# Peptides against a protein of PDB entry 5X9X: the designs that were tried, part 1

All scores and structures are predictions.

Target 1, 41 residues: chain A of PDB entry 5X9X
Amino acid sequence: SSVSELEQRLRDVKNTNSRFRKALMEKENELQALIRKLGPE
Unless a header shows other numbers, all headers, positions and changes below count from the first letter of the chain.
Peptide ipSAE was made for these designs. It is ipSAE averaged over its two directions, with the distance scale d0 held at 1.0 Angstrom where the peptide's residues are scored. Compare it between designs on one protein only; published cut-offs may not apply.
The geometry check fails a fold that doesn't show the stated peptide or that is severely misdrawn somewhere.

## One batch from the design tools (peptide; aimed at target 1 L34)

Design b1_p8_1 (made by RFdiffusion4)
Pose (drawn by RFdiffusion4):
Structure b1_p8_1 (pose): chain A 41 residues (1-41), chain P 8 residues (1-8)
Amino acid sequence: as target 1 above (41 residues)
Amino acid sequence: EEIKEILE
């Protein structure tokens, strides 16, 4: 049905998107963590 | 600056 050339790239980019969606949420943690450090003086 | 770097 679907050619291997397409699906192999698709598996790659899905692993890419899942990883990036993970890293984006993590960077928000780093973002707030810095603001928690803006909390003092 | 660190915040801007994270946002980039």

Design b1_p8_1_s1 (made by RFdiffusion4, then SolubleMPNN; from b1_p8_1, 5 letters changed)
Fold by OpenDDE base, seed 5:
Formats: C-alpha cells, structure tokens, sequence
Structure b1_p8_1_s1 (fold): chain B 41 residues (1-41), chain A 8 residues (1-8)
C-alpha cells in the first residue's frame, strides 16, 4: 500500500542516515589520530 | 598553527 511504501522509504532513509553518521564519526576519529601524530603544526 | 586554525 501507499502507507507501507512510505514507511519502508522512511526506514531506508533512517538506515542510510545512521550508516553515514557512523562513517563520519569514524572519519573524525581517524582525523584526530592523524592530527595527534603530526603535532601542533 | 595551521592545524589549530583548521580545527576552529
């Protein structure tokens, strides 16, 4: 149904959002580690 | 420093 399709699309968007949020957090952690290695430049 | 400015 139209309602079930919209619910599915919403779930898909939320799942995609969650995956990208996790990826951004991991990239931030990686960046901070590299900055610490480089020093206070 | 350059890095400090980038992190602001």
Amino acid sequence: as target 1 above (41 residues)
Amino acid sequence: SKIEELLK
Scores: peptide ipSAE 0.038, ipTM 0.504, DockQ to the pose 0.151
OpenDDE base, seeds 1, 2, 3, 4: peptide ipSAE 0.037, 0.035, 0.036, 0.037; ipTM 0.498, 0.534, 0.499, 0.500

Design b1_p8_1_s2 (made by RFdiffusion4, then SolubleMPNN; from b1_p8_1, 5 letters changed)
Fold by OpenDDE base, seed 2:
Structure b1_p8_1_s2 (fold): chain B 41 residues (1-41), chain A 8 residues (1-8)
Amino acid sequence: as target 1 above (41 residues)
Amino acid sequence: DRIQELLS
């Protein structure tokens, strides 16, 4: 049904959103690690 | 709420 298809799209977007949040967290962690390596410059 | 369940 149309409702079922929209719910599936919602699930798909949710999963994609979670993947992007994970990627963002990893890049934030990498950024902080680089900042620590560089020092207080 | 069905939508909230999908988002949880």
Scores: peptide ipSAE 0.108, ipTM 0.726, DockQ to the pose 0.024
OpenDDE base, seeds 1, 3, 4, 5: peptide ipSAE 0.106, 0.105, 0.029, 0.107; ipTM 0.726, 0.724, 0.569, 0.727

Design b1_p8_1_s3 (made by RFdiffusion4, then SolubleMPNN; from b1_p8_1, 3 letters changed)
Fold by OpenDDE base, seed 5:
Structure b1_p8_1_s3 (fold): chain B 41 residues (1-41), chain A 8 residues (1-8)
Amino acid sequence: as target 1 above (41 residues)
Amino acid sequence: EEIERLLE
């Protein structure tokens, strides 16, 4: 049904959003590790 | 920090 398709699309968008949020957090952690290596140590 | 020690 149109309702079940919209519910599926909403689940897919939420899953995609969650995956991108996780990837951004991982990239921020990687960036901070690189900044520490380039820092005045 | 190693760089500071190396620059002294």
Scores: peptide ipSAE 0.018, ipTM 0.390, DockQ to the pose 0.032
OpenDDE base, seeds 1, 2, 3, 4: peptide ipSAE 0.018, 0.018, 0.017, 0.017; ipTM 0.419, 0.409, 0.390, 0.399; seeds 1, 2, 3, 4 fail the geometry check

Design b1_p8_1_s4 (made by RFdiffusion4, then SolubleMPNN; from b1_p8_1, 5 letters changed)
Fold by OpenDDE base, seed 1:
Structure b1_p8_1_s4 (fold): chain B 41 residues (1-41), chain A 8 residues (1-8)
Amino acid sequence: as target 1 above (41 residues)
Amino acid sequence: SRIQELLA
């Protein structure tokens, strides 16, 4: 049904959003680690 | 700083 299709789209977008948030956090952590290694430059 | 330029 149209409702079921919209619910599936919502689930798909939510899953994608979660994956992007995880990836962003990992890259932010990597940046911080590199900054600490390099120093105050 | 150099790092600040990279992060901009």
Scores: peptide ipSAE 0.029, ipTM 0.584, DockQ to the pose 0.214
OpenDDE base, seeds 2, 3, 4, 5: peptide ipSAE 0.029, 0.029, 0.028, 0.028; ipTM 0.584, 0.582, 0.582, 0.580

Design b1_p8_2_s1 (made by RFdiffusion4, then SolubleMPNN; its pose is not in this set)
Fold by OpenDDE base, seed 1:
Structure b1_p8_2_s1 (fold): chain B 41 residues (1-41), chain A 8 residues (1-8)
Amino acid sequence: as target 1 above (41 residues)
Amino acid sequence: SLLEELLS
């Protein structure tokens, strides 16, 4: 049904959002580690 | 620092 399809799309969006947020957090941590290695700037 | 400003 239209409702069930929308619910599925919502789940897919939430899953995608969660995955990208995790990736963003990991990249932020990596970036900060690299910044620390560069030294004071 | 410049980096702190960029990350704020």
Scores: peptide ipSAE 0.033, ipTM 0.514, DockQ to the pose 0.123
OpenDDE base, seeds 2, 3, 4, 5: peptide ipSAE 0.031, 0.032, 0.033, 0.033; ipTM 0.507, 0.504, 0.496, 0.526

Design b1_p8_2_s2 (made by RFdiffusion4, then SolubleMPNN; its pose is not in this set)
Fold by OpenDDE base, seed 1:
Structure b1_p8_2_s2 (fold): chain B 41 residues (1-41), chain A 8 residues (1-8)
Amino acid sequence: as target 1 above (41 residues)
Amino acid sequence: SLLEKLLS
């Protein structure tokens, strides 16, 4: 049904959002580690 | 410092 399809799309969006947020967090941590390695700036 | 701001 239209409702069930919209619910599925919402789940897909939430899953995609979660995946990108995780990737962003990992890249932020990596970036911070690299920044720390640059030294006192 | 600039680094402190970037790391915050």
Scores: peptide ipSAE 0.045, ipTM 0.575, DockQ to the pose 0.125
OpenDDE base, seeds 2, 3, 4, 5: peptide ipSAE 0.042, 0.044, 0.044, 0.042; ipTM 0.564, 0.572, 0.565, 0.557

Design b1_p8_2_s3 (made by RFdiffusion4, then SolubleMPNN; its pose is not in this set)
Fold by OpenDDE base, seed 2:
Structure b1_p8_2_s3 (fold): chain B 41 residues (1-41), chain A 8 residues (1-8)
Amino acid sequence: as target 1 above (41 residues)
Amino acid sequence: DLLEKLLS
């Protein structure tokens, strides 16, 4: 049904959002580690 | 401080 499709799309968007948030967190940690290697800046 | 600017 239309309602079921909208619910599915909402779940997909939430899952995608969650995955991107996790990826950003991991990249931030990686970036911070690399910056620390560069020295005091 | 570069780190401060990047993390802000």
Scores: peptide ipSAE 0.035, ipTM 0.503, DockQ to the pose 0.129
OpenDDE base, seeds 1, 3, 4, 5: peptide ipSAE 0.033, 0.033, 0.016, 0.032; ipTM 0.483, 0.475, 0.377, 0.491; seed 4 fails the geometry check

Design b1_p8_2_s4 (made by RFdiffusion4, then SolubleMPNN; its pose is not in this set)
Fold by OpenDDE base, seed 1:
Structure b1_p8_2_s4 (fold): chain B 41 residues (1-41), chain A 8 residues (1-8)
Amino acid sequence: as target 1 above (41 residues)
Amino acid sequence: KLLEELLK
């Protein structure tokens, strides 16, 4: 049904959002580690 | 200092 399709699309968007949030957090942590290694420039 | 400017 159109409702079940919209519910599935909403689940897919939520899953994508969760994955990107995790990826951004990991990249921020990586960047911070590189900044610390570079030193006080 | 340079790093702070680059990260703005």
Scores: peptide ipSAE 0.024, ipTM 0.498, DockQ to the pose 0.149
OpenDDE base, seeds 2, 3, 4, 5: peptide ipSAE 0.023, 0.022, 0.023, 0.024; ipTM 0.539, 0.538, 0.542, 0.557; seeds 3, 4, 5 fail the geometry check

Design b1_p8_3 (made by RFdiffusion4)
Pose (drawn by RFdiffusion4):
Structure b1_p8_3 (pose): chain A 41 residues (1-41), chain P 8 residues (1-8)
Amino acid sequence: as target 1 above (41 residues)
Amino acid sequence: DEIKELLD
């Protein structure tokens, strides 16, 4: 049905998007962690 | 500055 060339790139980009969606939410943790460090003087 | 770098 679907050519291997397409689906192999698709598996790649899906693994890419899932990893990027993870890293994004992590970077928000780092963002708030810095603001917790803006908390003091 | 660290926040700006993180957002970039």

Design b1_p8_3_s1 (made by RFdiffusion4, then SolubleMPNN; from b1_p8_3, 3 letters changed)
Fold by OpenDDE base, seed 2:
Structure b1_p8_3_s1 (fold): chain B 41 residues (1-41), chain A 8 residues (1-8)
Amino acid sequence: as target 1 above (41 residues)
Amino acid sequence: DEIEKLLS
């Protein structure tokens, strides 16, 4: 149904958002670790 | 401190 499709799309958007947020946090942690190796904090 | 500023 249209309602079930909208619910599915909402779930997909939330899942995508969650994945991107996690990826950004991982990249930030990686970048921070690399920056620490380059010099003082 | 410097890293904190850079990453913010």
Scores: peptide ipSAE 0.034, ipTM 0.515, DockQ to the pose 0.154
OpenDDE base, seeds 1, 3, 4, 5: peptide ipSAE 0.033, 0.031, 0.033, 0.033; ipTM 0.478, 0.472, 0.501, 0.499

Design b1_p8_3_s2 (made by RFdiffusion4, then SolubleMPNN; from b1_p8_3, 3 letters changed)
Fold by OpenDDE base, seed 1:
Structure b1_p8_3_s2 (fold): chain B 41 residues (1-41), chain A 8 residues (1-8)
Amino acid sequence: as target 1 above (41 residues)
Amino acid sequence: EEIEELLK
């Protein structure tokens, strides 16, 4: 049904959002580690 | 510290 398809799309968007949030957090941590390795802050 | 302020 149209409702079940919309529910599925909402789940897919939430899953994608969670994956991107995790990736952004990991990249921020990587950047901070690299910045610290460059020398004094 | 200086780099952190520059990145804001």
Scores: peptide ipSAE 0.023, ipTM 0.475, DockQ to the pose 0.126
OpenDDE base, seeds 2, 3, 4, 5: peptide ipSAE 0.022, 0.022, 0.021, 0.020; ipTM 0.494, 0.452, 0.492, 0.456; seeds 4, 5 fail the geometry check

Design b1_p8_3_s3 (made by RFdiffusion4, then SolubleMPNN; from b1_p8_3, 3 letters changed)
Fold by OpenDDE base, seed 4:
Structure b1_p8_3_s3 (fold): chain B 41 residues (1-41), chain A 8 residues (1-8)
Amino acid sequence: as target 1 above (41 residues)
Amino acid sequence: SEIEELLK
C-alpha cells in the first residue's frame, strides 16, 4: 500500500542517514589525525 | 588548542 511504501522509504532513509553519519564520523577522525600530523594543534 | 577549537 501507499502507507507501507512510505514507511519503507522512511526506514530506508533512516538507515542511509545512519550509515552516512558513521562515515562522516570516521572521516572526521581521519581528518583530525592528519591535521595533528601537519603541525601544532 | 586552535585545532581543537576548529573541530568543535
Scores: peptide ipSAE 0.019, ipTM 0.451, DockQ to the pose 0.133
OpenDDE base, seeds 1, 2, 3, 5: peptide ipSAE 0.018, 0.018, 0.019, 0.018; ipTM 0.425, 0.436, 0.444, 0.424

Design b1_p8_3_s4 (made by RFdiffusion4, then SolubleMPNN; from b1_p8_3, 3 letters changed)
Fold by OpenDDE base, seed 3:
Structure b1_p8_3_s4 (fold): chain B 41 residues (1-41), chain A 8 residues (1-8)
Amino acid sequence: as target 1 above (41 residues)
Amino acid sequence: KEIEELLK
């Protein structure tokens, strides 16, 4: 049904969003580690 | 401190 297809699309978007949020958090953590290595705050 | 202020 159109409703079940929209529910599936919403699940797929939420899963994609969660994966990108995790990747951004990991990149930010690495960036902060590199900034700390470069010198004083 | 200085780098943190520059990144805001």
Scores: peptide ipSAE 0.020, ipTM 0.441, DockQ to the pose 0.122
OpenDDE base, seeds 1, 2, 4, 5: peptide ipSAE 0.019, 0.019, 0.020, 0.018; ipTM 0.454, 0.472, 0.465, 0.446; seed 4 fails the geometry check

Design b1_p8_4 (made by RFdiffusion4)
Pose (drawn by RFdiffusion4):
Structure b1_p8_4 (pose): chain A 41 residues (1-41), chain P 8 residues (1-8)
Amino acid sequence: as target 1 above (41 residues)
Amino acid sequence: ILEEIDDI
């Protein structure tokens, strides 16, 4: 049905998107962590 | 810290 060339790239970009969606939510943690460091003086 | 935040 679907050519291997397409689905191999698809598996790649899906692993890419899933990893990037994880890294994006993590960076928010780092972001708030710095703001918790803006908390003091 | 604000510069590090801009980097994010």

Design b1_p8_4_s1 (made by RFdiffusion4, then SolubleMPNN; from b1_p8_4, 5 letters changed)
Fold by OpenDDE base, seed 4:
Structure b1_p8_4_s1 (fold): chain B 41 residues (1-41), chain A 8 residues (1-8)
Amino acid sequence: as target 1 above (41 residues)
Amino acid sequence: LLEQIQSL
């Protein structure tokens, strides 16, 4: 049904969004580690 | 360090 298709599309968008959010968080953590290495220490 | 930057 149209509702079922929209629900599936919403799930797909949420899954994609979650994957990108995780990737961005991991890259931010990597960036922060590099920032610490470049710090005054 | 440069290799780590390139991996971002």
Scores: peptide ipSAE 0.055, ipTM 0.604, DockQ to the pose 0.522
OpenDDE base, seeds 1, 2, 3, 5: peptide ipSAE 0.038, 0.039, 0.042, 0.035; ipTM 0.610, 0.621, 0.628, 0.623; seeds 2, 5 fail the geometry check

Design b1_p8_4_s2 (made by RFdiffusion4, then SolubleMPNN; from b1_p8_4, 5 letters changed)
Fold by OpenDDE base, seed 3:
Structure b1_p8_4_s2 (fold): chain B 41 residues (1-41), chain A 8 residues (1-8)
Amino acid sequence: as target 1 above (41 residues)
Amino acid sequence: LLEQIKAL
């Protein structure tokens, strides 16, 4: 049904959003470590 | 370091 399909799409969007947020956090942490190595220079 | 950043 239209409602069940919309509910499924909403779940898929939420899952995708969660995965991208996690990926951004991991990249930010890695970037922070590299910036720390660079230091104040 | 710059190459490492580009590889993220």
Scores: peptide ipSAE 0.051, ipTM 0.611, DockQ to the pose 0.599
OpenDDE base, seeds 1, 2, 4, 5: peptide ipSAE 0.040, 0.034, 0.034, 0.038; ipTM 0.615, 0.568, 0.597, 0.617; seeds 1, 2, 4 fail the geometry check

Design b1_p8_4_s3 (made by RFdiffusion4, then SolubleMPNN; from b1_p8_4, 4 letters changed)
Fold by OpenDDE base, seed 4:
Structure b1_p8_4_s3 (fold): chain B 41 residues (1-41), chain A 8 residues (1-8)
Amino acid sequence: as target 1 above (41 residues)
Amino acid sequence: LLEEIKKL
């Protein structure tokens, strides 16, 4: 049904959003580690 | 620096 499809799409968007949030956090941590290696120089 | 990079 249209409702069940919308519910599925909402779940898929939430799952995708969660994955991207995790990836962004990992990239932020990687970037922070690189910045620390560069130091104030 | 990280906070400035986040604004780009």
Scores: peptide ipSAE 0.033, ipTM 0.555, DockQ to the pose 0.178
OpenDDE base, seeds 1, 2, 3, 5: peptide ipSAE 0.034, 0.033, 0.032, 0.031; ipTM 0.566, 0.568, 0.562, 0.566; seeds 1, 2, 5 fail the geometry check

Design b1_p8_4_s4 (made by RFdiffusion4, then SolubleMPNN; from b1_p8_4, 5 letters changed)
Fold by OpenDDE base, seed 4:
Structure b1_p8_4_s4 (fold): chain B 41 residues (1-41), chain A 8 residues (1-8)
Amino acid sequence: as target 1 above (41 residues)
Amino acid sequence: LVEEIQKL
């Protein structure tokens, strides 16, 4: 049903959002480590 | 530098 499809899309968006949040955190940590090698915080 | 990047 259209409702079940919308619920599925919402789950997919939430899963995608969670993955991107994790990737951004990992990239922030990587960037911070690189910045520390280059100079001041 | 990290603090300045976090402001962007």
Scores: peptide ipSAE 0.032, ipTM 0.590, DockQ to the pose 0.178; fails the geometry check
OpenDDE base, seeds 1, 2, 3, 5: peptide ipSAE 0.031, 0.031, 0.027, 0.029; ipTM 0.589, 0.584, 0.573, 0.585; seeds 1, 2, 3, 5 fail the geometry check

Design b1_p8_5 (made by RFdiffusion4)
Pose (drawn by RFdiffusion4):
Structure b1_p8_5 (pose): chain A 41 residues (1-41), chain P 8 residues (1-8)
Amino acid sequence: as target 1 above (41 residues)
Amino acid sequence: EEIEELLE
C-alpha cells in the first residue's frame, strides 16, 4: 500500500515530533524555573 | 536574556 520510502521518513518525523513536543513542554519548565529565580530581589 | 534564548 504505502511505499517504504515514505513510511520510513514518516516514522522518523513522528519520533521527531514526539521528541520535540516533549522538549517544548520541558523548556516551559525551564522558563518558569527562571521566573522562580526572578522571584527574589 | 535566558528567557529570550528559551523562546528562540

Design b1_p8_5_s1 (made by RFdiffusion4, then SolubleMPNN; from b1_p8_5 with E1S E8K)
Fold by OpenDDE base, seed 4:
Structure b1_p8_5_s1 (fold): chain B 41 residues (1-41), chain A 8 residues (1-8)
Amino acid sequence: as target 1 above (41 residues)
Amino acid sequence: SEIEELLK
C-alpha cells in the first residue's frame, strides 16, 4: 500500500542517514589525525 | 588548542 511504501522509504532513509553519519564520523577522525600530523594543534 | 577549537 501507499502507507507501507512510505514507511519503507522512511526506514530506508533512516538507515542511509545512519550509515552516512558513521562515515562522516570516521572521516572526521581521519581528518583530525592528519591535521595533528601537519603541525601544532 | 586552535585545532581543537576548529573541530568543535
Scores: peptide ipSAE 0.019, ipTM 0.451, DockQ to the pose 0.130
OpenDDE base, seeds 1, 2, 3, 5: peptide ipSAE 0.018, 0.018, 0.019, 0.018; ipTM 0.425, 0.436, 0.444, 0.424

Design b1_p8_5_s2 (made by RFdiffusion4, then SolubleMPNN; from b1_p8_5, 3 letters changed)
Fold by OpenDDE base, seed 4:
Structure b1_p8_5_s2 (fold): chain B 41 residues (1-41), chain A 8 residues (1-8)
Amino acid sequence: as target 1 above (41 residues)
Amino acid sequence: DEIQKLLE
């Protein structure tokens, strides 16, 4: 049904969002490590 | 510090 499809899409979006949030956090940590290596900028 | 601030 349209409702069940929308619920599924919402779950998929939430899962994708969670994955991207994790990826962004990891990239932020990587960037912070690089910034520390470069020194104060 | 400048780049770190931009990433906040």
Scores: peptide ipSAE 0.055, ipTM 0.573, DockQ to the pose 0.192
OpenDDE base, seeds 1, 2, 3, 5: peptide ipSAE 0.019, 0.044, 0.046, 0.053; ipTM 0.363, 0.551, 0.541, 0.581; seed 5 fails the geometry check

Design b1_p8_5_s3 (made by RFdiffusion4, then SolubleMPNN; from b1_p8_5, 3 letters changed)
Fold by OpenDDE base, seed 2:
Structure b1_p8_5_s3 (fold): chain B 41 residues (1-41), chain A 8 residues (1-8)
Amino acid sequence: as target 1 above (41 residues)
Amino acid sequence: DKIEELLK
């Protein structure tokens, strides 16, 4: 049904959002590590 | 310290 399709799309969007949030966190950690190597915070 | 503040 259209409702079940929308529910599936919502799940897919949530999963994608979670993946991007994880990627951003990992990039932030990488950036912080590089900054610490370069100089004072 | 300044950079850490920006990273919040």
Scores: peptide ipSAE 0.026, ipTM 0.499, DockQ to the pose 0.145
OpenDDE base, seeds 1, 3, 4, 5: peptide ipSAE 0.025, 0.020, 0.022, 0.024; ipTM 0.334, 0.448, 0.470, 0.484; seeds 1, 3, 4, 5 fail the geometry check

Design b1_p8_5_s4 (made by RFdiffusion4, then SolubleMPNN; from b1_p8_5, 3 letters changed)
Fold by OpenDDE base, seed 2:
Structure b1_p8_5_s4 (fold): chain B 41 residues (1-41), chain A 8 residues (1-8)
Amino acid sequence: as target 1 above (41 residues)
Amino acid sequence: DEIEKLLA
């Protein structure tokens, strides 16, 4: 049904969003680690 | 798709 299809699409979008949020977090952590290595500390 | 390839 149209409702079932919309629910499935919403789940897919949420899953994709979650994956990108995780990727951004990991890239930010990697960037921060590199910045620390390049820093004067 | 390209964004997915680049980031995840």
Scores: peptide ipSAE 0.060, ipTM 0.547, DockQ to the pose 0.093
OpenDDE base, seeds 1, 3, 4, 5: peptide ipSAE 0.039, 0.015, 0.029, 0.028; ipTM 0.536, 0.330, 0.477, 0.492; seed 3 fails the geometry check

Design b1_p8_6 (made by RFdiffusion4)
Pose (drawn by RFdiffusion4):
Structure b1_p8_6 (pose): chain A 41 residues (1-41), chain P 8 residues (1-8)
Amino acid sequence: as target 1 above (41 residues)
Amino acid sequence: EELEALAE
């Protein structure tokens, strides 16, 4: 049905998107962590 | 600076 060339790139980009969606949410944690450091003086 | 570096 689907050619291997397409689906191999698809598996790649899906692993890419899943990883990037994880890293994005993590960077928000770093973002708020810095603001918790803006909390003092 | 740290916020700008995080955005990059």

Design b1_p8_6_s1 (made by RFdiffusion4, then SolubleMPNN; from b1_p8_6, 4 letters changed)
Fold by OpenDDE base, seed 4:
Structure b1_p8_6_s1 (fold): chain B 41 residues (1-41), chain A 8 residues (1-8)
Amino acid sequence: as target 1 above (41 residues)
Amino acid sequence: DELEKLLK
């Protein structure tokens, strides 16, 4: 049904959003590690 | 791309 499909799409969007948020956090951590390597240390 | 698939 249209309602169940919309509910499914909402779940998928939330799941995808969570995945991208995690990926962005990991990339930020990677970037910070690289910045530290380029630093005066 | 998962986002692209959701929008289609």
Scores: peptide ipSAE 0.045, ipTM 0.614, DockQ to the pose 0.044
OpenDDE base, seeds 1, 2, 3, 5: peptide ipSAE 0.036, 0.035, 0.040, 0.019; ipTM 0.571, 0.573, 0.574, 0.352

Design b1_p8_6_s2 (made by RFdiffusion4, then SolubleMPNN; from b1_p8_6, 4 letters changed)
Fold by OpenDDE base, seed 1:
Order: sequence, then structure tokens, then C-alpha cells
Structure b1_p8_6_s2 (fold): chain B 41 residues (1-41), chain A 8 residues (1-8)
Amino acid sequence: as target 1 above (41 residues)
Amino acid sequence: KELEELLK
């Protein structure tokens, strides 16, 4: 049904959003680690 | 410090 398809699309968007949030957090952590390796610049 | 400010 149209309702079940919209519910599925909403789940897919939430899953995609969660994956991107995790990727951004990991990239931020790596960036901070690289900044620390460079020193007090 | 300057690099950290540029990345904000």
C-alpha cells in the first residue's frame, strides 16, 4: 500500500541518516587525531 | 592553534 511504501521510505531515510552521522563522527575523530599529530599549530 | 581555528 502507499502507506507501507511511505513507511519503508522513512525507514530507509533514517538508516541512511544514521550511517552518515556515524561517518561524520569517524571523520571528525580522524581529523582531530591528525591535528594532534601536527602539533600546536 | 591557528589551524584549529581555521577548521571551526
Scores: peptide ipSAE 0.023, ipTM 0.524, DockQ to the pose 0.150
OpenDDE base, seeds 2, 3, 4, 5: peptide ipSAE 0.021, 0.021, 0.020, 0.019; ipTM 0.502, 0.506, 0.519, 0.523; seeds 3, 4, 5 fail the geometry check

Design b1_p8_6_s3 (made by RFdiffusion4, then SolubleMPNN; from b1_p8_6, 4 letters changed)
Fold by OpenDDE base, seed 5:
Structure b1_p8_6_s3 (fold): chain B 41 residues (1-41), chain A 8 residues (1-8)
Amino acid sequence: as target 1 above (41 residues)
Amino acid sequence: SELEELLK
């Protein structure tokens, strides 16, 4: 039904959003690790 | 997608 299709689309969007949020967090962690390596120590 | 390419 139209309702079930919209519910499925919403789930897909939420899953995609969660995946990209995790990827951004990992990229930020990687960036911070590189910044630490470039530090004066 | 384009966003996936940017995050690789």
Scores: peptide ipSAE 0.045, ipTM 0.560, DockQ to the pose 0.104
OpenDDE base, seeds 1, 2, 3, 4: peptide ipSAE 0.034, 0.034, 0.020, 0.035; ipTM 0.583, 0.593, 0.476, 0.590

Design b1_p8_6_s4 (made by RFdiffusion4, then SolubleMPNN; from b1_p8_6, 4 letters changed)
Fold by OpenDDE base, seed 1:
Structure b1_p8_6_s4 (fold): chain B 41 residues (1-41), chain A 8 residues (1-8)
Amino acid sequence: as target 1 above (41 residues)
Amino acid sequence: SELEQLLA
């Protein structure tokens, strides 16, 4: 039904959002690690 | 998608 399809789309959007939020945090951590390598070592 | 490729 249209309701069940909307519920599915909402779940898909939430799952995608969660995945990309995690990816962004991981990329930020990677970026910070690279930035630290520009410092005194 | 392009976004997924950029984040990989």
Scores: peptide ipSAE 0.047, ipTM 0.555, DockQ to the pose 0.108
OpenDDE base, seeds 2, 3, 4, 5: peptide ipSAE 0.025, 0.046, 0.046, 0.032; ipTM 0.345, 0.557, 0.614, 0.544

Design b1_p8_7_s1 (made by RFdiffusion4, then SolubleMPNN; its pose is not in this set)
Fold by OpenDDE base, seed 3:
Structure b1_p8_7_s1 (fold): chain B 41 residues (1-41), chain A 8 residues (1-8)
Amino acid sequence: as target 1 above (41 residues)
Amino acid sequence: AEELLEQL
């Protein structure tokens, strides 16, 4: 049904959101480390 | 990673 499909899509979006949030966190940590090395401080 | 747009 349309409701069950929407529920499935919502689960998929939540899973994808979680994965991308994790990826962004990892990249932010990487960038922070690089900025620390390359920065004037 | 898979495209976010594919989930919409």
Scores: peptide ipSAE 0.065, ipTM 0.660, DockQ to the pose 0.031
OpenDDE base, seeds 1, 2, 4, 5: peptide ipSAE 0.056, 0.059, 0.059, 0.042; ipTM 0.639, 0.644, 0.647, 0.598

Design b1_p8_7_s3 (made by RFdiffusion4, then SolubleMPNN; its pose is not in this set)
Fold by OpenDDE base, seed 4:
Structure b1_p8_7_s3 (fold): chain B 41 residues (1-41), chain A 8 residues (1-8)
Amino acid sequence: as target 1 above (41 residues)
Amino acid sequence: AEELLKEI
């Protein structure tokens, strides 16, 4: 149904959001590590 | 590095 499809889309968006949030955190951590390797803090 | 990270 239309409602079921919208509920599924909402779940998909939430899942995608969570994945991107995790990816951004990992990228930030990697950037911090690389910056520290480049020179003194 | 701390200041640079804050600007990112």
Scores: peptide ipSAE 0.032, ipTM 0.613, DockQ to the pose 0.147
OpenDDE base, seeds 1, 2, 3, 5: peptide ipSAE 0.032, 0.033, 0.033, 0.033; ipTM 0.609, 0.613, 0.614, 0.615; seeds 1, 2, 3, 5 fail the geometry check

Design b1_p8_7_s4 (made by RFdiffusion4, then SolubleMPNN; its pose is not in this set)
Fold by OpenDDE base, seed 2:
Structure b1_p8_7_s4 (fold): chain B 41 residues (1-41), chain A 8 residues (1-8)
Amino acid sequence: as target 1 above (41 residues)
Amino acid sequence: SEELLKKM
């Protein structure tokens, strides 16, 4: 049904969003580690 | 820098 399709699309968007947020957090943490290592205080 | 780290 149209409702079930919309619910599925919403789940897919939420899953994609969650994955991107996690990836960004991991990259940010790595950048912070590199900045602490290589950058000035 | 600490300032940069605070923004992250």
Scores: peptide ipSAE 0.037, ipTM 0.608, DockQ to the pose 0.146
OpenDDE base, seeds 1, 3, 4, 5: peptide ipSAE 0.036, 0.037, 0.038, 0.032; ipTM 0.602, 0.603, 0.600, 0.602; seeds 3, 4 fail the geometry check

Design b1_p8_8 (made by RFdiffusion4)
Pose (drawn by RFdiffusion4):
Structure b1_p8_8 (pose): chain A 41 residues (1-41), chain P 8 residues (1-8)
Amino acid sequence: as target 1 above (41 residues)
Amino acid sequence: EIEELLEE
């Protein structure tokens, strides 16, 4: 049905999007962690 | 540092 060339790239990009969606939510943690460091003087 | 995080 689907050609291997397409699905192999698809597996790749899916592993890419899942990983990027994870890193994005992590970077928000780093973002708030810095603001927690803006908390003092 | 916040700007670097937004660029990442």

